# Ledger of designs, part 58: peptides against a protein of PDB entry 1IK9

Target 1, 211 residues: chain A of PDB entry 1IK9
Amino acid sequence: MERKISRIHLVSEPSITHFLQVSWEKTLESGFVITLTDGHSAWTGTVSESEISQEADDMAMEKGKYVGELRKALLSGAGPADVYTFNFSKESCYFFFEKNLKDVSFRLGSFNLEKVENPAEVIRELICYCLDTIAENQAKNEHLQKENERLLRDWNDVQGRFEKCVSAKEALETDLYKRFILVLNEKKTKIRSLHNKLLNAAQEREKDIKQ
Target 2, 207 residues: chain A of PDB entry 1IK9 as posed
Amino acid sequence: MERKISRIHLVSEPSITHFLQVSWEKTLESGFVITLTDGHSAWTGTVSESEISQEADDMAMEKGKYVGELRKALLSADVYTFNFSKESAYFFFEKNLKDVSFRLGSFNLEKVENPAEVIRELIAYALDTIAENQAKNEHLQKENERLLRDWNDVQGRFEKAVSAKEALETDLYKRFILVLNEKKTKIRSLHNKLLNAAQEREKDIKQ
Target 3, 195 residues: chain B of PDB entry 1IK9 as posed
Amino acid sequence: MERKISRIHLVSEPSITHFLQVSWEKTLESGFVITLTDGHSAWTGTVSESEISQEADDMAMEKGKYVGELRKALLSVYTFNFSKESAYFFFEKNLKDVSFRLGSFNLEKVENPAEVIRELIAYALDTIAENQAKNEHLQKENERLLRDWNDVQGRFEKAVSAKEALETDLYKRFILVLNEKKTKIRSLHNKLLNA

## One batch from the design tools (peptide; made by RFdiffusion4, then SolubleMPNN)

Design b1_p12_4_s2 (from b1_p12_4, 6 letters changed)
Fold by OpenDDE base, seed 1:
Structure b1_p12_4_s2 (fold): chain B 211 residues (1-211), chain C 211 residues (1-211), chain A 12 residues (1-12)
Amino acid sequence: as target 1 above (211 residues)
Amino acid sequence: as target 1 above (211 residues)
Amino acid sequence: SLFEEFLNWEPE
């Protein structure tokens, strides 16, 4: 089961933050349980896949698009854009919400809720879920932080080895060229010396032929 | 202001999860506000630095050690080790907690609370804080996850460059040695050829003199 | 090393 709790403001009670819990299996499209609370009272309703389909049909909206709007309305809470308005009658237990577009507001959905007999139990369970979620997210954050620190160390170590490898390659190339030039110069000197000896020997022979 | 909410179980009502909120400025030692709720009723009390000091003195405990025990008791909730037991009288609004050691339990602290007139407001604010904390932690988790993915890419890139640098160094050394050996062998051949020419010229001159 | 052999290489 997946769950989301959001803050909402009811049009009838805008000064009192309400909490909208939605619980579903795998996908919101297959139905969900909705729970509303003001921190004193709670109201719960179950919405079936058939009711979701009927609301989509009544709106003449494609089901996938309608479920996409349900996700935005019910799971995001009142985003800062006030795109969704929530209405609830405590008398009728009728919950409905509207999508506010630039030129038109329209009802996006409506649910009959039932007043919970023991709201304290629902509220406690809701707070427990919030605290569990906080603890899980904190543990994930600590894990990710430790992993980041590890990855940064590993990156620095490889970077330092890479820089040393580059410098060692340049140094090796320079050293090899210097040493090879020295040896080549020695061999060049030996070649020059041998050539001069050959020239001298040829000049002496030409003198001996000329007596 | 710092804040922590924890689940506790009261000895008098072990079947009902209670929530213990502690709020403080900078350090718990300078005083704190404690709020207890069962999801229906709420009780609040303020504990001053002087009261903390008095409780430490009454216990004959060093203040830093006492505050360390307060942090464990009040901020960790009931850890799985049941080291702390919580007691609350709804009649007297007296809250006290004990530390359970192997051989001895002792009272670690006691606070007079006051019943909150509007518990729904306290509960709503508590849920709001939980939801805000969840949202903040989720945003941190998403940031850390993106950073981890970046660091992993950066590590892979540097590692791949390092491996290429190592291989390129080995290839450079091998190529330089091969090329230098070829050039040396050419110079060696030239030296040998010049030496042979010198020997032949010397042998011809020795023939001409014997003549 | 190949380099030492290279350095010490004199033609016979």
Scores: peptide ipSAE 0.026, ipTM 0.844, DockQ to the pose 0.447; fails the geometry check
Fold by OpenDDE base, seed 2:
Structure b1_p12_4_s2 (fold): chain B 211 residues (1-211), chain C 211 residues (1-211), chain A 12 residues (1-12)
Amino acid sequence: as target 1 above (211 residues)
Amino acid sequence: as target 1 above (211 residues)
Amino acid sequence: SLFEEFLNWEPE
């Protein structure tokens, strides 16, 4: 089961933050359980897959698009742009919400909620879920932090090896050229010496022919 | 102000999870506000720096060590090892907690709490803090995840450059040796040719003298 | 000549 808790403001009680819990299996499309609380009272309702399908049909909206709107409204609260307005009557236990566009507001959904007999249990369980989520997120943060520190070390190690490889390539090229120059110069000197010996021998022959 | 919410079990109500909120400025040593709730009622008390100092003195415990024990008890709940036991009387509003060692239990602290007139406000604020903490931790997780993906790309890029540098160093060495061998072999051939010409010239001279 | 090329060969 997946769950999301969001804070919402009701049109009837804008000064009192309410909490909207939505619980579902795999996809919101399959239906969900909705719980509303003000920290003293709680109200719960179940929305079936058939109700979601019927609401989409009644709106002449494609089901996937409708579920996408439900997800934005119910799992994010009003959002920072007040795009979704929430209404609840404690008398009728009727919950409904609207999408506010520039020129048009429309009802996105409506649910009959039942007052929970033991709201403290629902509130305790909600707080427990928040604390569990905090602990899980902290453990994930600590893991990701350690992994970042590992990746940074590994990057520095490879970078240092790369810089050493670049320097070693340049040093190798320079050293090989220096060594080969010495060997080539020795061979050049030997060739020059042999050529001079041949020239001298030819000059001596030309002298011996001239008597 | 720093805050920690933990779940605790009271000796008097072990079936009902209670929530212990501790709020403090900079250090727990400077004093703290403690709030207990069962999701229906709430109780609050303030512990001063002077009370913490007096309790440490009464226990004949160094203040920093005592604050270290308070931190373990109050900020972590009972912990998984049931090392800390919590007691609360709703009648007297007296909260006390004990440290359980193998052979000895001792009272670690005791606080008079006052029943909150509007527990729903305290509970709503507590849930808001949990939701804010979840949002902050989620943002941190998303940031750390993106940073991990960046560091992994950067590592792969440097690793690929390093492997290319290693291969280029080996290729450079091999290419330089091949080129220099060709040049050296040419010079060796020239030296041999010049030496043979000198030998032939010497043999011709020896024939001309015998002639 | 190969000799002149050798004499004029400067290592790069």
Scores: peptide ipSAE 0.030, ipTM 0.841, DockQ to the pose 0.152; fails the geometry check
Fold by OpenDDE base, seed 5:
Structure b1_p12_4_s2 (fold): chain B 211 residues (1-211), chain C 211 residues (1-211), chain A 12 residues (1-12)
Amino acid sequence: as target 1 above (211 residues)
Amino acid sequence: as target 1 above (211 residues)
Amino acid sequence: SLFEEFLNWEPE
C-alpha cells in the first residue's frame, strides 16, 4: 500500500491546517482511501475504481488525465499557492475541490466522508507513518552519504593513478629517446671512423703505386 | 531550536502508542520542552537547566553522563525494547521514566506536565514538523542521489582515460623499440659493409706487395 | 632487456 499525507487549507476554516491522507494500492486509478483530519476529528472515505471512472466520464475527461489531476490535487499537498481549493462541510461530510486556472475554475472532484469514531487512533497511526518515513529517509540518506564518500575516494584514487600514468608515459618517451640517441651516435662515430680508415688506405695505396 | 519526536509506551496504557516530543536550544543540557500526546490529549512541561543540574545531583551522577542518559531515553524513542520504561499519570500529570538494566532498575527522571487546553493545535504542529522533516529529507536524498550519479560518471570517465593511458604507454614503448631496432640494424649493416671493404683493401694491398 | 641486448650486440 502506498500513502501520501499533505497539508491543506479548507475554505470554511482557512486559519487551521488540515491534513489530507491518501492511501492506495499500486496506482491511484485502482481506487483510494481518503482521510481528513484537523488534529482532533477525522473523516474517512473510500473511492473505488468505478467512482473514479464515473467522475472522469461526468467531467468528459480522459481517465488517465483525470487521474493525473487527482494525483496533483490530492498527493502534492499545497502545490503552488491557490492552484487547488479544498472545501469540506462537517455537517454533510461532503468534501470537494476545485482547480483554479488564470481564467477558469472548475470542480475537479467530490467525495462523501464518514466521521471516524476514534480519531485519536487515526491520528496516532498517521504520526507513526510520518515517524517511520523519517527513519527510512534518514537511513537512505546515511547510505547515500557513505556511498558518495566511497565514490569520491575511488575517483581520487583513479585520478591520481591516471596522472602518474601520464607522467610515466612522458618520462618513458624521453628516456627511450635519450638512450636511442646515445647508441645511434656511437654507431655513427664508428661509421665515420671506418670511412676515414678506408680513405686513408686508398691514399696509401695510391702512394705505393706511384716508385 | 532542535526537536525530536519519538514513540513511547506508557506502563498505564501499554496498548496505545504515545508520542514524546522534546524541543531544546543547541544542547539538551540547557533545558528542554517536553510534550506528550496520545493523538487526542496533550501535556507539556518545561525542564530548566537548573532542574537538570538538580536531578543529576540528586542521582549522584555527573551532569554530562546524566544528560547523556536523558538524551538516550527521551530522544532515541523506543530504544532496544524494554531498556526504558515510561510512566504517566493523567490525574497528577506526573511523568517519570526508569532505566532497566539486567540486574538493576532505577528512576532516571521525572517531570510535572500541564494539560494543553487546545491539544489539536499541538498535534497539528507536530504533524507539520513531521511533514517538513520528510520534505527536507527527500530533498537531501534527491541531491545525494544526483551527486552519486555525477560521481559515478566522473569515475567511469577517469577510469576509461586511465585504461587508455596504460594501453598507450605500452604501445608507445613497443613502437619506439621497433623503430629503434630498424634504425640500429641499418647502422650495423653499414658498419659490417665498411669493415668488409677494409679487409678486402688490406688483402689487395698484401697481394700488390708480394707482387 | 631488449634494449640491453641491442646495446651489447657487437657485430663478429
Scores: peptide ipSAE 0.024, ipTM 0.843, DockQ to the pose 0.504; fails the geometry check
Fold by OpenDDE base, seed 4:
Structure b1_p12_4_s2 (fold): chain B 211 residues (1-211), chain C 211 residues (1-211), chain A 12 residues (1-12)
Amino acid sequence: as target 1 above (211 residues)
Amino acid sequence: as target 1 above (211 residues)
Amino acid sequence: SLFEEFLNWEPE
C-alpha cells in the first residue's frame, strides 16, 4: 500500500495545521483511504473506485484527468499556496476541496469522513510511518552518498590515466620524430658524402684524360 | 536547534508506541529538551548542562562517556531491542531509563517532565518536523541521484576518451614507423645506388689503366 | 630488432 501525508489548512481552521493522509493500492484510481487529523482528533473515509468514477462523471471530466487533479490536490503536499482549498465540517464530517483558478473556483471532490474512536492510534501510526520513511530515506541517502564517492574516485582514476595517456602520446610523437630526424640526417650526410666522392672521381678521370 | 524523534516502549505501556523527541543546541552536553508523547498526551522537560554533569558525577562516569550513553539511549531511535529500558509515570511525570547489560541493569538517567496543556500543538509540530525532514531527505535523495547520474556520464565520457587515446597512441606509433621506414628505405636505396656508381667508376678507371 | 638494424644500417 502506498501512502502520502500532507499538511493542509482548512478554511474553517486556518490557524491549525491539519494532516491529510491518503493511502492507496498501486493507483489512486482504484480508490483510497483518506485520514484527516489535527493532532488530537482524527477522521477517516474510504473512497471507492466507483465514487471516483462518479465524481469524474458529475464533473464532466475524463477519469484520468480527474485522478490527476486528485493526485495534485491530495498527494502533492504543500503545492503552491492556495491552488487547492480544503473544507471540513467536524459536525457533519463532510470534507470537500476546491481548485482555485484565477477567476473561478470549482469543487473538485467531496467525501464523508467518520470520526475515529481512537485518534491516538491513528496519530501514532502516522508518526511511525513518518519515522520509517525518514529511516528509509536516510539509508537511501547514505547509499547514494557512498555511490557518489565511489563514482568520483573512479572518475578521478580514469581522468588521471587519460591525462597520462595524452602526455605519453605527445612524448612518444616527439621522441619518435627526434630519433627519426637524427637517422635521416645521418643518411642525408652519407648521401652527400657519396655524391662528393663521385664528383671527385669524375674530376680525377677528366684530369687523367687531359697528358 | 537539532532534533531527533525516536519510537520507544515504556515498561508500563509496552503495547503503546511512544515517541521521544529530544531537541538540543549543537551538542547534547549543553542540555536538551525532552518531549514524550503517546499521540494523545504529551510531556516535556528541560534538562540543563548542570543536571547532565550532576547525573554523570552521581554515576561516577566521565561526562563525555555519560553524554555518549545519553546519545545512544535518547537519539539512536530503535537501537537493538531491550538495550535501554524506558520508564514513565504519568502520575508523577517521572521519566527514567536504564541500560541493560547481560547480567546487570543500571539507571542511566531520570527527568521530571511536565504535562503539556496543549498536546495537539506539540503533536502537530512533531508531525510537521517529520514531514519537513522527509521533504529535505527527498530533495537530498533527488540531488544525490542526479549527481550520481552526472558522475556516471562523466566517467563514461572520460573512459571513452581514454580508450580512444590508447588506440590513437598505438595507431600513431604504427603510422610513424611505417612512414619513417618508407623514407629510410628511399635513402638506403639512394646510398646503395651512389655506392654502386662509385664502384663502377673505380672499375672503369682500372680498365682504362690496363688499357 | 629489424627496426634497430634498419635504423643503424650503414651501407659497404
Scores: peptide ipSAE 0.027, ipTM 0.843, DockQ to the pose 0.542; fails the geometry check

Design b1_p12_4_s3 (from b1_p12_4, 5 letters changed)
Fold by OpenDDE base, seed 1:
Structure b1_p12_4_s3 (fold): chain B 211 residues (1-211), chain C 211 residues (1-211), chain A 12 residues (1-12)
Amino acid sequence: as target 1 above (211 residues)
Amino acid sequence: as target 1 above (211 residues)
Amino acid sequence: SLFEEELNWEPE
């Protein structure tokens, strides 16, 4: 089961932060359990897939689009923009939320909740879930940090080996060319010496023919 | 101000998870605010640096060691071992905790708390802090994950360049030696041809003199 | 090395 807790402000009690918990299996479309608390009282309701479908139909909204709006409203909390307004009557236990666009506000959904008899248990479980989530995220962050430090070391080691390989390649090429030029020059000198000896021998023979 | 919330079990109410909040400035040694809640009621107390020093003296424990035990007791929650036992009287508002070692249990500290008149506000603020901490840790986690993926790509890119550099160095050496051997062999052939021409010229001259 | 031997090659 997936779970999200968000902070919301009710229109009826804007000074009192409320917490909206939504719990669902796989997808919000299959239905969800909604829990509302003010830190003293709690209210819970179950929303079925059929109720979600009916609310989408009543709104004349495509179901996938409607579920997309439910996710934004119920799981993101009030995002930075006051796009969603939440209303709750403690008397009727009726929860509804509206989407506020520039020129149009419309009711996105409404749920009947039931007052929880033991709100302290629901609040304790909610705090436990928050603490467990913090601990899991801290452990993941520590793991990712250690992995990042490892990857950075490994990158620096390979980079340093690569730079040494580039320099060693250039040095090898330079050394091989220098050695080769030396040997070629020796062979060129020997060829020149042999040519001069041949020229001298030919000149001496031409002198000997001319007595 | 630093803050830690932990889940604890009170000896008086072992079935009811309590939450222990500790808030401090820079170091726990400078004093702290302790808040206890069961999700319905809350109790708060302030512990001064002087009280911490007095508790350390009363225990005949070195202050740094005592503060180290306070950190383990109050900030880690009950670690996996039942090393710390927490006691609270709702009637006296007296909170105390013990360290349980194999053959010795001793009181580590005791604090007078005051019952909070509006526990819902304290509980809401506690949940807000948990949610804010979750959001911050999620953002850090997403950042670290993106950095990890970047570092892994950068490592793979440099590793691939390094392997290409190694192979290119070996190929360069092999190619240079092959080219050098070809040129040397041409020069060797030319030297041999010139030597043979010199030998023939010398033999012809020796024939002309014998004539 | 074979290269050093070839480098030091002198015609007899």
Scores: peptide ipSAE 0.076, ipTM 0.847, DockQ to the pose 0.568
Fold by OpenDDE base, seed 5:
Structure b1_p12_4_s3 (fold): chain B 211 residues (1-211), chain C 211 residues (1-211), chain A 12 residues (1-12)
Amino acid sequence: as target 1 above (211 residues)
Amino acid sequence: as target 1 above (211 residues)
Amino acid sequence: SLFEEELNWEPE
């Protein structure tokens, strides 16, 4: 089961933070359980897939778009307070909320809730879920931090090897050219020496013919 | 102000999870506020630095060691349930806890608490703190995840450049040797040709002298 | 090395 807890402000009690819990299986579209609490009392309602479909039809809204709006309203947490207005009557247990656009406000949904007999149990379970979520997120943070430190070390090691490889390539090219020039010059000197010996031998032969 | 919330089980009410909040400034040694709640009622007490010092002296324990044990007992969260035993009387508002070792149990600390007049406000604030902590930890997780993905890309890019540099170094060495051998062989051929011309000229001169 | 052998080549 997936769950989201959000803080909301009710129009009837704007000074008292309320908590809106929504729990669902796989998708919000398949229905959900809504729980409202003020830290003393709790109210719960179940919304079925059929009620979500009927509400979408009554609003003349496509079901996927309607569920998308419900997801924003009910799961956003404390989004910018001005987008959704929440209303609840403790007398009627009627919960409704409106989407406030720049020029138009409209009712997005309404639910009948039931007062919970043991609100302390619901509140304790809600706090337990928050503490579990904190512990899981902390463990994930510690894992990601250790992985980032590993990746940074691995990057520095490869970067240092790369820089050494670049320098070694340049040094290799320079060394090979130096060795090549030395040997080439030795062979050039030998060619020049042999050419001079040939010229001298030709000059001596021309002298020997001239007796 | 720093804060830690933990779930605990009271010996008097083992079926009901209680929440132990500890709040402090900078260090637990400088004193703390302890809050206990069952999700319906709340009890609060303030422990001063002087009370912590007195309790350490009464226990014949060094203050830093005592504060270290308080930190484990009060801030651990749900550590393995068997290390610390928590007791609370709603009638006397007396809270005490024991450290259970393999062969020895001893009282680690005791506090007088006061019943809170508006427990719903304390519970709402506690839930708000949990939700804020979740949001902060989620934002940190998203940041670390994005940084991890960046570091992995940067590592792959440098690794690929390094492998190309290794291959380019090997190819450069091979190419330079091939070019060198070609030019060297041309010079060798020229030396052989000049040497043969010298030998022929010497043989012709020896024939001309015998004539 | 093959390189050093080639470098030290003298014509017979």
Scores: peptide ipSAE 0.055, ipTM 0.846, DockQ to the pose 0.662; fails the geometry check
Fold by OpenDDE base, seed 4:
Structure b1_p12_4_s3 (fold): chain B 211 residues (1-211), chain C 211 residues (1-211), chain A 12 residues (1-12)
Amino acid sequence: as target 1 above (211 residues)
Amino acid sequence: as target 1 above (211 residues)
Amino acid sequence: SLFEEELNWEPE
């Protein structure tokens, strides 16, 4: 079962933060349990897949689009833009919410809730879920941090090997050229020496012809 | 202000999870606010630095060691080993806790709490803190995940550059040797040609002398 | 190496 808890403000009680818990199996489309609490009282309702389908049909909205709006309204909380307005009557236990657009508000959905007899148990379980989520997220953070530290070490090691390879390539090129120039100069010197010997031999032969 | 919320079990109410909130400034040693709740009622007490010092002295424990035990008891919750036992009287509002060792339990500390008049506000604020902590930890997780993905890309890029550098070093050495051998062979051929011309000139001179 | 031998080559 997946769960999301969001803080919301009711139009009737804007000074009192309420908490909206939504619990579902695999997809929100298959139905969900909605729980509302003010930290003292709690109210719960079960919304079936059939009710979701009926509300989508009544709105003339495609079911997937409607469920997408439900997800934004119920699971994200009121985003910083107050795009969703929540209304609840504690007397009738009727919960409804509206989507506020620039010039138009429209009802997105409505649910009958039931007052929970033992709100303290629901509140304790909600706090337990929050603490479990914190602990799980902390463990994930510590794991990701250790993995980042590993990846950074591995990056530094490869970077250092790469820099050594670049330097070794440049050094190799320089050394090979130096050695090659030395050997070429020796061969050039030998060629010059042999050429001079040939010139001398030709000059001596020309002297020997001139007796 | 730093805060930690832990779930605890009271010896008097082992079936009902209680929540222990501890709030402090910079260090637990400077004093703290302790809040206990069962999701319906709440109790709060302020513990001063002087009370912490007095409890350490009464225990004949060094203050830093005592604060270290307080941190384990109050901030870690009961670890999986139930090393700390929590007791609370709702009548006297007296909270005390013990450290359980293999053959000895001893009182670690005790505090007078006061019943909160508006427990719903304390509970709402506690849930808000949990939700804020979840949101902060989720944002940290998403950041660490993106950084991990970046570091992995950067590692792959450097690794690929390193492998190319190794291959380029080997290719450079091979190419330079091939070029050097070609030029050397040209110089060797020129030296051999000049040497043969010298030998021929010497042989012709020896023929001219025999003539 | 063959390269060192070729580098050190002198005519007879």
Scores: peptide ipSAE 0.074, ipTM 0.847, DockQ to the pose 0.556
Fold by OpenDDE base, seed 2:
Structure b1_p12_4_s3 (fold): chain B 211 residues (1-211), chain C 211 residues (1-211), chain A 12 residues (1-12)
Amino acid sequence: as target 1 above (211 residues)
Amino acid sequence: as target 1 above (211 residues)
Amino acid sequence: SLFEEELNWEPE
């Protein structure tokens, strides 16, 4: 089961924050339980997959698009632009919400809620869920922080090895050239010495022919 | 102002979770506001720095150690080992808590709380704080996730450059040795050729003398 | 390169 709690403002009670809890199995499309509370009273209703399908059909909206609008309305709280307006009558227990566009407002859904007999239990459970969610998010945050610190160490280690490899490549090239120049110069000196010996031998022969 | 909400169990009402909210400025040592709620009623009290100091003195405990125990008791909820026991009388509005050790239980603190006139407002504010904390923790979690993904990419990029550098170093050494061997072999061939010319010239001279 | 010049070095 998945759950989302959001704060909403009711048109009838704009000065008091209400909390909208939505609980569902796997997908909102399969139906959901909706709970409304003001921190003193609570109201709960169940919306079936058949009701969601009927509301989509009545609106002439594709079901997936309709569920996408429900998700935006019910799970995000009031979107940042007052795009969703929430209404609730404590007398009739009728909850409805509208999507407000520039030139068009339309009812997105309507639910009959039942007043919860023990609202304190629902409120306690809601607070418990918030505290559990905080603890889970903190544990995930600490894990990600430790992993981030690990990745940074691993990056620094590889970077340091890479810099050493670059420097070692340049040093290797320089050292190899120096060593080869020394060996090559020895061979050049030997070639020059042998060439001079040949020239001297030729000059001596030319002297011996000239008696 | 800092705040922590925890769930606690009262000895008098062990079947219903209570919520303990503690609010303080910078340090718990400077005093705090304590709020208790059962999701229907709420009770609030203020504990001053002077009361904390007096309780530490009455216990013959060093103030920093005492505040350390208060932090463990009041901010962690019931520690995992029932080390802290919470008591509250709704009649007297007297809240007290004990530290339970193997052979010693002692009262750690006692507070007079006042019943809140509008508990729904306190409960709504508490839920709002939980939802705000969830949103902040989610934003931090998303940030750490993106940074983790960045660090992993950066690590892979440096690792790939490092592997290329290692391979390039080995290839450089191999290529330089191959080139140098070719050059050195040419010089060795020239030395051998010149040496043979010297030997032939010496043999020709020895023939001319015998002639 | 200095190395190619050194490579092509022949005695006079």
Scores: peptide ipSAE 0.031, ipTM 0.844, DockQ to the pose 0.665; fails the geometry check

